# Ledger of designs, part 342: peptides against a protein of PDB entry 8BZL

Target 1, 228 residues: chain A of PDB entry 8BZL
Amino acid sequence: SYDRAITVFSPDGHLFQVEYAQEAVKKGSTAVGVRGRDIVVLGVEKKSVAKLQDERTVRKICALDDNVCMAFAGLTADARIVINRARVECQSHRLTVEDPVTVEYITRYIASLKQRYTQSNGRRPFGISALIVGFDFDGTPRLYQTDPSGTYHAWKANAIGRGAKSVREFLEKNYTDEAIETDDLTIKLVIKALLEVVQSGGKNIELAVMRRDQSLKILNPEEIEKYV
Target 2, 242 residues: chain B of PDB entry 8BZL
Amino acid sequence: SRRYDSRTTIFSPEGRLYQVEYAMEAIGHAGTCLGILANDGVLLAAERRNIHKLLDEVFFSEKIYKLNEDMACSVAGITSDANVLTNELRLIAQRYLLQYQEPIPCEQLVTALCDIKQAYTQFGGKRPFGVSLLYIGWDKHYGFQLYQSDPSGNYGGWKATCIGNNSAAAVSMLKQDYKEGEMTLKSALALAIKVLNKTMDVSKLSAEKVEIATLTRENGKTVIRVLKQKEVEQLIKKHEEE

## One batch from the design tools (peptide; made by RFdiffusion4, then SolubleMPNN)

Design b1_p29_8_s4 (from b1_p29_8, 9 letters changed)
Fold by OpenDDE base, seed 1:
Structure b1_p29_8_s4 (fold): chain B 228 residues (1-228), chain C 242 residues (1-242), chain A 29 residues (1-29)
Amino acid sequence: as target 1 above (228 residues)
Amino acid sequence: as target 2 above (242 residues)
Amino acid sequence: MQLAVDPPAEDVPEETVSITDESSLRDLS
């Protein structure tokens, strides 16, 4: 009976709806984030866009603000709600504080939003995890992860979605100061990490790069192939 | 499974929203709707099931709704839910026009409704809408557009797609016959008739059973036109001659 | 039909994101 309640603990102290939302995330396509020295990189598994689908309407990487980008895994419609609220908060912060959000600030906002949906009656958890990357105003690159519970942590590198375990294992072995010494090496690390789970090489990868004091750049397939 | 499908706002142990899946299954039994994007326009074609003799000959589009001057939609699923959603689309578009003194961008209108659909999958005491929609439109940002949305609140842009009965077969046919970059509205109309003829469980396609709307640009204005029965008859006749 | 988990629909332009007023969620609640 307790497994039917959105906001009820099991006898063993589990929030089943949160755990089940995490299972929805695991069904999502893989996303990876890596923090370099002066770069942050998001990579996602590009599922084959249906032949007649507009690629413009299939993005797993979105800008939250000029200095913050997010990739997600899980329920797309849920992600849209989170993205929209995060964008509004970023704009509101600029208007009220006269500075862009820190990556931590917006991550905490998203995390708090998710947490409220785990505790509020009549609301189910968000079926999404997110990788949030960007630069603070001081030029410090940041990477955060959030899950359906509203937990968040800062990372050097991480992955979410279906292939996340394999990608994380790869990153744990291969993330070194040498591997992120240059922007190009950092991009290459992300590609290599995704190739652990993505078949057919660079054609099935989407990459977003944010460099210090630069706008988000989505790499085209030809640019990705140069790193493969 | 059965324990988790009774509430609209509950994940299954496998991370599934069964009420949303069941809503999508219900749509699979609805009349077929097609959308095709062309270089010079976009069209909707829908199966008309309610041919009641007492329906006034004022061929009100049963399944095709004008949303504003630049957009129309077609619906597959529960009629009452469709009426609510199409009304909301009109209200959203009108509010935007009043606020900004310009038409709402096509994707923005689609997204606004999709957020409503999503909310009905996440908030307690709500059920998913048993409706999928095809949207056709024009705006200054992207030109001619075709979108599809489902009960989950997901949407996508398409060159051609289908919802409702036999949608999978229709999509397969569209994938085979749709020529990217070469699709004219004339060829799109012919393709729509071809696909409907194969996907509708009818021995012979008749103009009474098909609604077609086209969206074009003429002299810098959007023109949404529902084809007359005679025009549809001509399209069917041409297809039968091929 | 599987719930389209991934891929997400593309980033609706910021202009499209702004209109989902908290009011729409409140009206649903």
Scores: peptide ipSAE 0.020, ipTM 0.603, DockQ to the pose 0.040; fails the geometry check
Fold by OpenDDE base, seed 4:
Structure b1_p29_8_s4 (fold): chain B 228 residues (1-228), chain C 242 residues (1-242), chain A 29 residues (1-29)
Amino acid sequence: as target 1 above (228 residues)
Amino acid sequence: as target 2 above (242 residues)
Amino acid sequence: MQLAVDPPAEDVPEETVSITDESSLRDLS
């Protein structure tokens, strides 16, 4: 029965609408995030853009601020709402506090937003998980993940979406201090992780890199192929 | 009130928003609308289903709406929902113009409406809009543009696309015949007629059943023109002769 | 028509995710 109230616990303590929103996330394209020493990297599975579709309108990695980037899995329209609110908050923070947000701060903001949508009978949960990466103003690289429930955690590496399990298993085996010793190795790790679930190499991967004190760089397919 | 909460679009156990999918299904039964991006312009072609037989000449566009001086859209789906959304588009565009003293960029207008659509899929007491839109426009950032949006609030840019009845078949034909980088507005018009002739559930395509609008740039100004019935007749005739 | 969710490539294995899953990749700092 689809008639279950959004905010009602099951007898066994489950929030079914949150769990079902997580199922929507699992249907999303795979995204991976890795924190290096002085770099953060996001990679996403690039769906074969439909013939005649404009690729520029299919972006799964977006900047929230100059120091923060986000990838998501799940409902694209839901993600846009979250991104827009996060961007507003980042700008507001800069204006009020005179410093950029910490990655934790903006993650917590997003998580709190998501959580509030799980408690209102008049709202469904957001059907998205997000990987949020960036640098704090002190130069510390950060990676956070958040889900439809509004939970969030800090990670060294993580994945979300359809292939997330396989990617995580790969990362658990291959994420070492040696594997992230350099920026290039960190990028290679992300690419290799995505290649566990993405066929045809660099053509089906979107990769974003943020280095310490640098802006977000989206790598072109040719740049990605250099790491393969 | 608890009664309105029952109308909230909720996730299925499989993570699907069925109310959104049902809205999309309803659009599949609407009249066909297609858009084609060319190098020198962009067009919308739409099936006209409500033909007032008593009108000598149909000068009005039923399915194509001018949004501002630089953008137009076509709609597939519930007419009342379409009217609401097209009005909102106009209001958004006008508010932007007033605020920034320049026309709203095409994608920003599309996105603003898509955020509204999304909200109707997430907030209680609301249903999804039973409407998909094609947008054509020009701006200084990206030039000529074609977008599609659906009831979910998702959108994308396209070189050519179709919504409404037989849209899948139309898209397949567009994929086959669309020549990337070589598409002129003239060739796009011919392609539109070709596709509509095959995808409309009519024995013979007639000008009374088709609305076509073109968006071009002339002397640094956007020109949105709805083709006259006679012009459409000529396009149909030309297609029949090929 | 693009669905509300961007579907992944067809050959990607489905993930079973639990909200309570702990990962060794979690930053314990």
Scores: peptide ipSAE 0.023, ipTM 0.607, DockQ to the pose 0.473; fails the geometry check
Fold by OpenDDE base, seed 2:
Structure b1_p29_8_s4 (fold): chain B 228 residues (1-228), chain C 242 residues (1-242), chain A 29 residues (1-29)
Amino acid sequence: as target 1 above (228 residues)
Amino acid sequence: as target 2 above (242 residues)
Amino acid sequence: MQLAVDPPAEDVPEETVSITDESSLRDLS
């Protein structure tokens, strides 16, 4: 009998499939998010792109809408499903409400989607955590994290993936109002945080920046090297 | 460990999807398929293992499938799974053409199938497809393209890659010999023969055991051509003379 | 072949870092 109940409680009250999905996330490349005053920054560890791989097809940072972007750690194929559904929801919201989604709204949507996959028979949890950043219509910068369980929280800064512990420890020590006083300082903070776990410096970092009333900008390697 | 091997694709305690990994392992035993992107075209080369004399010679290609006028794919893995996926690719491409009155962009076709593959790794009562695919195509957005997809629903674009038996060794050779920016279709064909000759468990490479398809642009149209046996023989002969 | 999971991350234990602005949902411990 294929146990239809994929995600069930253990005798001690644990949802093992959710916990194991979190272990899959821990195997993912590191991603970091930082909320500045008027900027949100996502940084990810670049996979060693195989020499013959097209870099265009290796993206860990994606736009969900004009005002929201996401980085993820964990299963890439799972992430694609979440991203696609989130994009559809963002577009639907614009059509029905005539305003862009708030960062909280789309995070809650993603979280609800993930949660349903932890409770539905015949479905395994999504093997991804996400950092979702953007600006609300009022111009407030936001950073949210969601995990395989479907929980979500707002953060000033956070990290996910393999180096997340070290990066978080760094951020706890170094995230101050002074450290995010300017856009450039905020970017520098993200780079420094990633350098705690990324080998070979700025060449292995991908950075995305969203400023107030601006679209997502992915920095090129030369732009990143200016901050190192 | 074994408890997770027999169930619906679920996470192991270590966060691994063993059923997907096992599907990928199964593909490693399939016949070799390689793809090479050139400046003036893209090619697929595949090992033909089932040379049954009783097979109607009309099978132009055992492992290379035309998807539409602008795309083809090669398959490594379970034949029945391959047939399902190749049919689905054709249906997706046709539906897009009917809806938008233009051919589907190459990456969109690849991603559409990859979402199906992913679903078979997440939904209960289903097993992963035991198939990897190489896709070659042309579109107005990115020109000539080569993609690879696996049972997980992951994909990537490549300049050159290999799936199936001895794929790791083939990829290593491709990395050594692939000249970025200088690759012509002619040189790509020669490279394909070189790699297949080393990776196939045959004493001598024969044209009967190799299928090659090229995708080019002629007069603003995509041309997908399966090489004739004589053409493959000439390529093999040239390689032996070098 | 490793599933194109993001390259296998070393198992770093996730300790809860207190850089939370607002907790909307309680972490299911």
Scores: peptide ipSAE 0.014, ipTM 0.605, DockQ to the pose 0.221; fails the geometry check

Design b1_p29_8_s4 (from b1_p29_8, 9 letters changed)
Fold by OpenDDE base, seed 3:
Structure b1_p29_8_s4 (fold): chain B 228 residues (1-228), chain C 242 residues (1-242), chain A 29 residues (1-29)
Amino acid sequence: as target 1 above (228 residues)
Amino acid sequence: as target 2 above (242 residues)
Amino acid sequence: MQLAVDPPAEDVPEETVSITDESSLRDLS
C-alpha cells in the first residue's frame, strides 16, 4: 500500500506523507505573524499551561539569531531540530560571510531542510509549519512562512495551526496600512487576531515583538493586557 | 527491490504518529513514577513492581537512576529502552563535564536526550523508545528542577507530574493538592505517598513497593538520597494516620 | 529556549499497526 511507504508519490501524484504532516500542523496551537512598518510581531496561543507546568519550558517563539525569530505549529520535538539547525546556520553565516542572515536566507535554509526530509527514503517529513520574522541588515522587516513540504512565501501577515483559518480571515479583513501605522497598532492587530480563536483573553497569548535595531522582546501578560 | 524499511515511523492520514502514540500507550502500563518540586528540594517516587524476593543484590533503586552528582531520573516503559537511555544520559553528562569542566545544566541534558528520542521517531529503520522519563536536578542557573520527557522527544518543566500507570489520575490529584510556592520537601513526600496510595493498583501501599529519592542542597553540594525502606514505612504510616 | 511540551496524544487508536512481523517481546517494567 502506497500510504505505508516512505514519502513516495501516489498514483495520482500526491505526496501523502507531506499532506499528512500538514494535518499534524493543523492540530498544533495557533501562531500568527504580522509585519508592520518598523516592527514584526509573533503571537502564539498558549495552551493552558497545566497548573503544574513551568511556563518557561513552554515556548513556541524562539530566536534563531539577534535579527530573526520563529514561531511554529505542529510537533514540538520536530521544531526543536529545525530551530537548532537554523541557529547553527545563522552563526555559521555570521562567521563565514561576516553578516547576519537575511530572513529570506534562513527561511530558504529551513525550507530546503524540510524539502530534503520529504525526498529521503529513510525519513519522514517534519510535522511543522513555521512563521519566521525579523529584519534584514538594511532594516527591512520580513515575514515568511514555511510548511512541511519545504515551500516558503513572504507574507504581510499569516497564521498557522488549528485556528489559522479564522485568524487569516480576520487578518485579510483587518490588515490595512492604517492598522499597521504604528508599532502599537500592529501589536494590537496581532492580539485581536489571536482573540478570534483564543479563549479567556490575554492570559492565553504569548507575544513577541522585534523592532528595528532591537532584540526580540517577549511581552509579559501585563504588557499584553494594555493592548486588549 | 529496495526493501521498504516497513519500520519507519510515518504519519497517518490524520497527521498522527501512531508508533509514538503506541509507545506512549506502552508506558501507560508501566509502574507509576512521580516527581514533585519543592522549595528546598525535589523528589522522585516510583512504583517498584519487580519485587523478586530471589534477587540477591538489593538493587538500591530499580527505577531511579543517578545520572551525575546533580541529577537523577526515573523511568516508565520498556526496561531495555530505559537502560539504553539512562546510559546515554550518563555519557552525555560525562562528556560535557570533560569538555567544559563543569556539570551539564539540567535542561541541556534533558534536551540532548530528547533530540535522540526525536530522531528515533523520524529516521527510517528506527522505532520510538518506549520510555518516558522524569528528571530531577539542581544547577546554578535554575536551582531545583523537574522535567518530563516522552517518546516523541517532547519535554517540559514541571512543579509536579506523573508518568506510567494511572498517571492522569495522579496528575489530577497533584493539581488539587500541590500548593505553589509553599511546598516543602516534607510536604512533597507526604503528597507523593498520598498520590501513590491512590494510584497504585494495590490494596495497601507498602514500603517494599515504593522507591523514593530526594535531591537537596547541603553545604553547597547536591545530595541525592534514596530513602531507606524504614523511612518510607514511616511516611506511609503517617499517611494512614491522617 | 525551552520548547513547549505538546499535550500527550489522548486517543491512541486501538489499531495495532504491526510494523514489524517480529512480535517484539515487550518487557514492560
Scores: peptide ipSAE 0.008, ipTM 0.584, DockQ to the pose 0.045; fails the geometry check

## One batch from the design tools (peptide; made by RFdiffusion4, then SolubleMPNN)

Design b1_p30_1_s1 (from b1_p30_1 with Q1M H3K E5R N8E A25S D30E)
Fold by OpenDDE base, seed 4:
Structure b1_p30_1_s1 (fold): chain B 228 residues (1-228), chain C 242 residues (1-242), chain A 30 residues (1-30)
Amino acid sequence: as target 1 above (228 residues)
Amino acid sequence: as target 2 above (242 residues)
Amino acid sequence: MEKMREIEALPKPPIPPQPPPAAGSESLYE
């Protein structure tokens, strides 16, 4: 029934609920992704964790599989649903295809999930964008972005959330082959990019690093300070 | 503006879910609930607003619910919604126990309910639950735990937190007085009384107006105990003497 | 086997007109 349609075209062809979901993303903490040569790096602005909050439960970066990580901006509860679905798909793929998902595959899965929520009666769009990073089984580093509409693209570097514009402007100026020549330089690039929008320095940054043939590593604050 | 206020599953032009925010506002008018994590236990303290003379106050808990042998919760918001969610928590916990032959980890129970809450914010024809919860528990993975969840289906772990009336003031007080690493259950109980005395809109704090539950470990078992009125009275008296 | 799942992928929904990429953002596309 038309009366149950949440996301409908306006007379001018706009999907307002999708656009408004993108506004929800802009309220999220900033996330940055950079693809290096043999490394992928995710950085997230830590919202001022309330002094009494357990940091363990505030995760903006999560593993989807051993070879894939995701950072998100927007509605945290919506993100959890997407993450859980993606994790199930990664495991299902391993069982059915006997190989890990490609980063593109899982991105497309997430994008298709989001798209269905823009077209299904009685469902609102997901209020999240995601940066999805990882390695394909051939060892190729990948970075994808997906938005509430279910669109996705491959990137060398990108940002989502509140400070995304400023961070992207920084990345456009500073992302060069020389800037990503080493793993350490790539990490430094992400930190510098986040520092454009994070006022309290390295203490309010979460960094996740995945190197070729290595598991996801979340850097501790002391490790981050070495790159500042 | 009003169209976005009336529909539960629609983003506002600025990307807000007003129905979730309004549910949170409704919770702000509910009785205060506190949770405090200690080294040797975790507690819930809740304001009791409905006192009926025929209720056995010793066994009556208005706002604190045992979920299983290892977890309890307190609720702030719509009572009917709270009853539905607490029953669902019990069912989730039992289903897990039956499936895995072990108690559900605390965070997994919280997450499972939060997924339900989230669904009520995303699917048409549903409204958000007008309830926030504090969860206390113990599991073999993380020991004593305190969680908070809201109508959005968001949750977080806490050392100490508050929901309901004057929650912001309570959280501010907790931030000032909570000593990380030094918090005993005894000190946590004293802190709970201190905070409730300042945040409850009552002239005098009385044992009849406060429910307190503690979760401890004794002989390798979780013990959930609702404090007797006399025990709460002693805590209040001690606070008045300081 | 992965290629077969890619072929069964429903045609990419029409990309809603994304706001034009900010000038210079093309350098960040792969």
Scores: peptide ipSAE 0.032, ipTM 0.703, DockQ to the pose 0.035
Fold by OpenDDE base, seed 5:
Structure b1_p30_1_s1 (fold): chain B 228 residues (1-228), chain C 242 residues (1-242), chain A 30 residues (1-30)
Amino acid sequence: as target 1 above (228 residues)
Amino acid sequence: as target 2 above (242 residues)
Amino acid sequence: MEKMREIEALPKPPIPPQPPPAAGSESLYE
């Protein structure tokens, strides 16, 4: 059965391990990314942190560099490997090129890493999709998505994880130039999109905001409630 | 399907890693290990299953391992896998100390091992480690800490948690009785005995069947102490009188 | 030209009923 071999084509041309890794992504909690005019916003469904769990150890949104952050859906341990490699590459680029990475560059690096794990017989695919957001040096806001295959595309808005379909359908209807006219409206759009799949309002949402020439800001629950 | 059960850790059609899940199931059959974070310390409590009269008591701890001066761990699962992982933890901690002339931060040690565990779930010809760990430690960044890691290479920080046999029931009891911000090491020890008494499949809890270690700070130094049998007996007796 | 015997794709054996999720397996995914 070709479905058991790591990174082999089926007779019908399918890479089953890549497809199954995409199913692993769908088990992850929802993440959404939206590109505004001068802002990028990541929103994630907070897993109910177990009452006795330390919240600081549960991070679905991670900085890759000062100008780039990433949200993921899927296998947490796989995500940590990708994040660490991306961080090293961002620092290496700063040292060698004397400029921060473009969002496209680091996305392509992550995508290439994922793709190599789909072609090596000694490795399974990464069970993660990622939303990568940030600013290029010219101040242009960017949003990219990567999947387990190593494919990547630029987006205005997108979602990944278990609720991604419903969130995407909402974004397709509600993403307009008017809806992203201001930073606050862009944040509201992300919250509204997540509320399509998240129960109990702002308490179960984590939001990260990056503005032009500003560091990543994670919003407090009280700050999120102001937008609800 | 039996097809995904016997091979290298690959995704099922539903995106599940069955070999990782089966490793977690194997841990469920291991002896119970508890960790509780207090304001003035952190503890591990572990079930001793192999009480052989012929075991020379020289092995003070069957399930609790000192990693460095500031950290210890307990293990649930396959003993041989646990020995490999505990050795790796010690090596990682020592290499860090040699490189940076300071002890490795607790979370960094946990993460370094978790990356190894993850690799054994992703690379061909490898199987997951059949081991979960509880880590207790102190560092200058976060003070007293408790972590849990599983065969996937996932980890989390905890105020209190349990691994091994009846872990779900133990976690439920910990959630009920753990008082955030008010937990002293003394109260944590009492809670550990209470939970073990209810979760261990024994008619009566005995000091021979329980191993407890505490991590405290004394005069700006970390002190890791395995409780003597008499101290454990006193804790059990106190619980029986309440 | 020896006709490579089309190895008839053996019917995918029915996916055996998935074992119940192991305790804590949900924690693998975020």
Scores: peptide ipSAE 0.218, ipTM 0.648, DockQ to the pose 0.292; fails the geometry check
Fold by OpenDDE base, seed 1:
Structure b1_p30_1_s1 (fold): chain B 228 residues (1-228), chain C 242 residues (1-242), chain A 30 residues (1-30)
Amino acid sequence: as target 1 above (228 residues)
Amino acid sequence: as target 2 above (242 residues)
Amino acid sequence: MEKMREIEALPKPPIPPQPPPAAGSESLYE
């Protein structure tokens, strides 16, 4: 059985371990990213944090640098490895090039890392997809998505994880220039998109907002409720 | 279907890592370990299973390991794997101390080991470690802390949690009885005894079968203390009287 | 070029019956 080998082609040209890693992503809770005019927004479905769990240690949204943040879906431990390597690369770039990374650059780095793990027969693919958002040095907002294959693309809006299909269908219908005309409308669009798959409203949503020339802000539950 | 069970680092068609899941199942058969965070300290309570009459060394602690002056851990799972991981924790902590001239932050030590665990789930020719750990510690950044890690290399911070045999039932009891913000170390010790008494498959809880360690701060120093058998007996007796 | 269409996943072979998930295995995924 060809699917037993770590990332080999099947006779019909499939990379089953990559496809199965994509199934691991679907076991993750939903994440959504939206690019506005002067804002990028990440929203994630909060897993019901066990009452006794420290919420600080349950984060799906992380900063890679001051100008870049990432949400992921899939294997948590795999995500940590990718995040750490991306953070090191962001710092290395600042030291060597004397400028922060572009969102495309760090996305390409992450994508290349993932791709190498699909081509090495001594390693399994990463079981994660990521939404990478931020601002380039020129102030341009960017959104990228990566998958376990190491493929990446730029998006206006996208979703990953369990509810990604429903959220994408919502975004395809509702993402217009009018819907992202203001920062508040962009945030509202993300919340509405997540509410397609998240039960119990704003309490189960985490939102991160990055505005032009501002640091990453994680919204508190009270701030989220204002947009619902 | 046994087809995906034979290789240690492959995804199933459903995106599952069976060897990680099987390692977690094996840990479910290990002795129970509890961790409880209090306002004035943190504790570990572990089931002692190896009461062999022929054991020459009265091990002061079988399942609780001091990692450095500010951290300890308890283990559930394969003893040999646990010994390797606890030794690695000590080495990581010592290397950090030598490099930075300060103790390693608690979460950084946990993360460093979790990255090792994760690697054993991703690199070919390796199997997952059949071990879950509870970590207790103090650092200047977050104060008293409790962490749990599993064979996947996932970890989380907790106010109270359980690993090993009957862990789900123990966690349910902890959720019911743990009062956020009001937990003293004294009340945490009482809660630990209460939960162990219900989750251990023993007719009567005895001090010989329970190890308890507390981590406190005294005069700006961390104190890690394993409770004496007499102290544990007194806690059990008090619980039986209530 | 901003793409809005996901490449449709290739048809997957039928998934054989799998053992039940281990207790707590859902925590592996976020």
Scores: peptide ipSAE 0.318, ipTM 0.790, DockQ to the pose 0.508; fails the geometry check

Design b1_p30_1_s1 (from b1_p30_1 with Q1M H3K E5R N8E A25S D30E)
Fold by OpenDDE base, seed 2:
Structure b1_p30_1_s1 (fold): chain B 228 residues (1-228), chain C 242 residues (1-242), chain A 30 residues (1-30)
Amino acid sequence: as target 1 above (228 residues)
Amino acid sequence: as target 2 above (242 residues)
Amino acid sequence: MEKMREIEALPKPPIPPQPPPAAGSESLYE
């Protein structure tokens, strides 16, 4: 059966393992990214951490470099591999080129990595989609999305994971120049978008904000509640 | 049959490479891409299928990629595979330029990529690329050129051709309307619109759904230009008036 | 660098009925 094989073409031209990896992404909790004028915002649905789990061990939002962060949906173990490879590449780029990576560059690196795992023998695709946000050295905010196939695109706003359809539908209606005119409005847009799929308000949302020339800031629950 | 299509690219008892054929089937589901060679230039016309409102507008083209100053390509098939191959084309072209201090000849760039594609059909542990490309270019050896390559690593030069959805119907139309030796870039653009209007599964052709690039020579330099939406609208309007 | 655009994903074939998720398999996904 083609579904049990390494990533090969079906008679009808499908890569079933890539499509099934996309289904693995849909099992992940929702992540949303929005590009503002001078801000990029990532929001994720917090899974109910078991009372005994250290919340620090479950990070859906991670820094890749000082100017780039990502959120993911899908297999946590697969995400760890991608994150580590991306971090190494960011550091390597700083050492060799003497500049930080552009958001496009690191996205392309991640996308190429994912694509290679769809074409290599004895390897399955990564069961992960990622939203990659950051600032280029010129201060331009960027948002990219990658999927298990190794595709990537630039977005104004996007969502991944189980609630992604509803969140995208919300963003398509509500993403306007006015809605992102300020940093606070942009943050509010992300929160509102996540609230389409997240129950119990700000307590189940994690937000990360990156502003121009600033490091990644993860908002605390109290800061999030201010925008709800 | 199932044993040969579930493994790395191997021959069937009939001598068929099923994984290559299935890769070609995947390309048949992709958006239509046309290439037309004219006396004074060459063009690519491609269907835009993915118009998302939330896409960042900072994209130059979806399906048409500049490779170097003298060449561009259009892609039909798996996007991620296309991205890898397009990047490889740019790297090959750049390495050649650095080594020889002149642009790579068009056919040599096409051949170099075709060798890579072929290798992915022959070496164990690899699947074929699910991608066909149209290449347009100019060089001092052959002037304006149009090439097509497929997942097998096969390629050919063309006066006009099509890849992707409804490619067979498009090629038939091109064969009927293409006038050898009399094709101007202007007439080629009109022909591209005519063929796309009939082959795209859309009630009305819109400029939002079509990308067109032209490659011309001006003052001894190659000019690759993606037509503006307004220019495409004018071409569509002109076709509707005929 | 030119931005790469989505090619419409081929219509997903119907996912064959999957066995029930293994107990705790949800913990594998974030």
Scores: peptide ipSAE 0.164, ipTM 0.557, DockQ to the pose 0.153; fails the geometry check

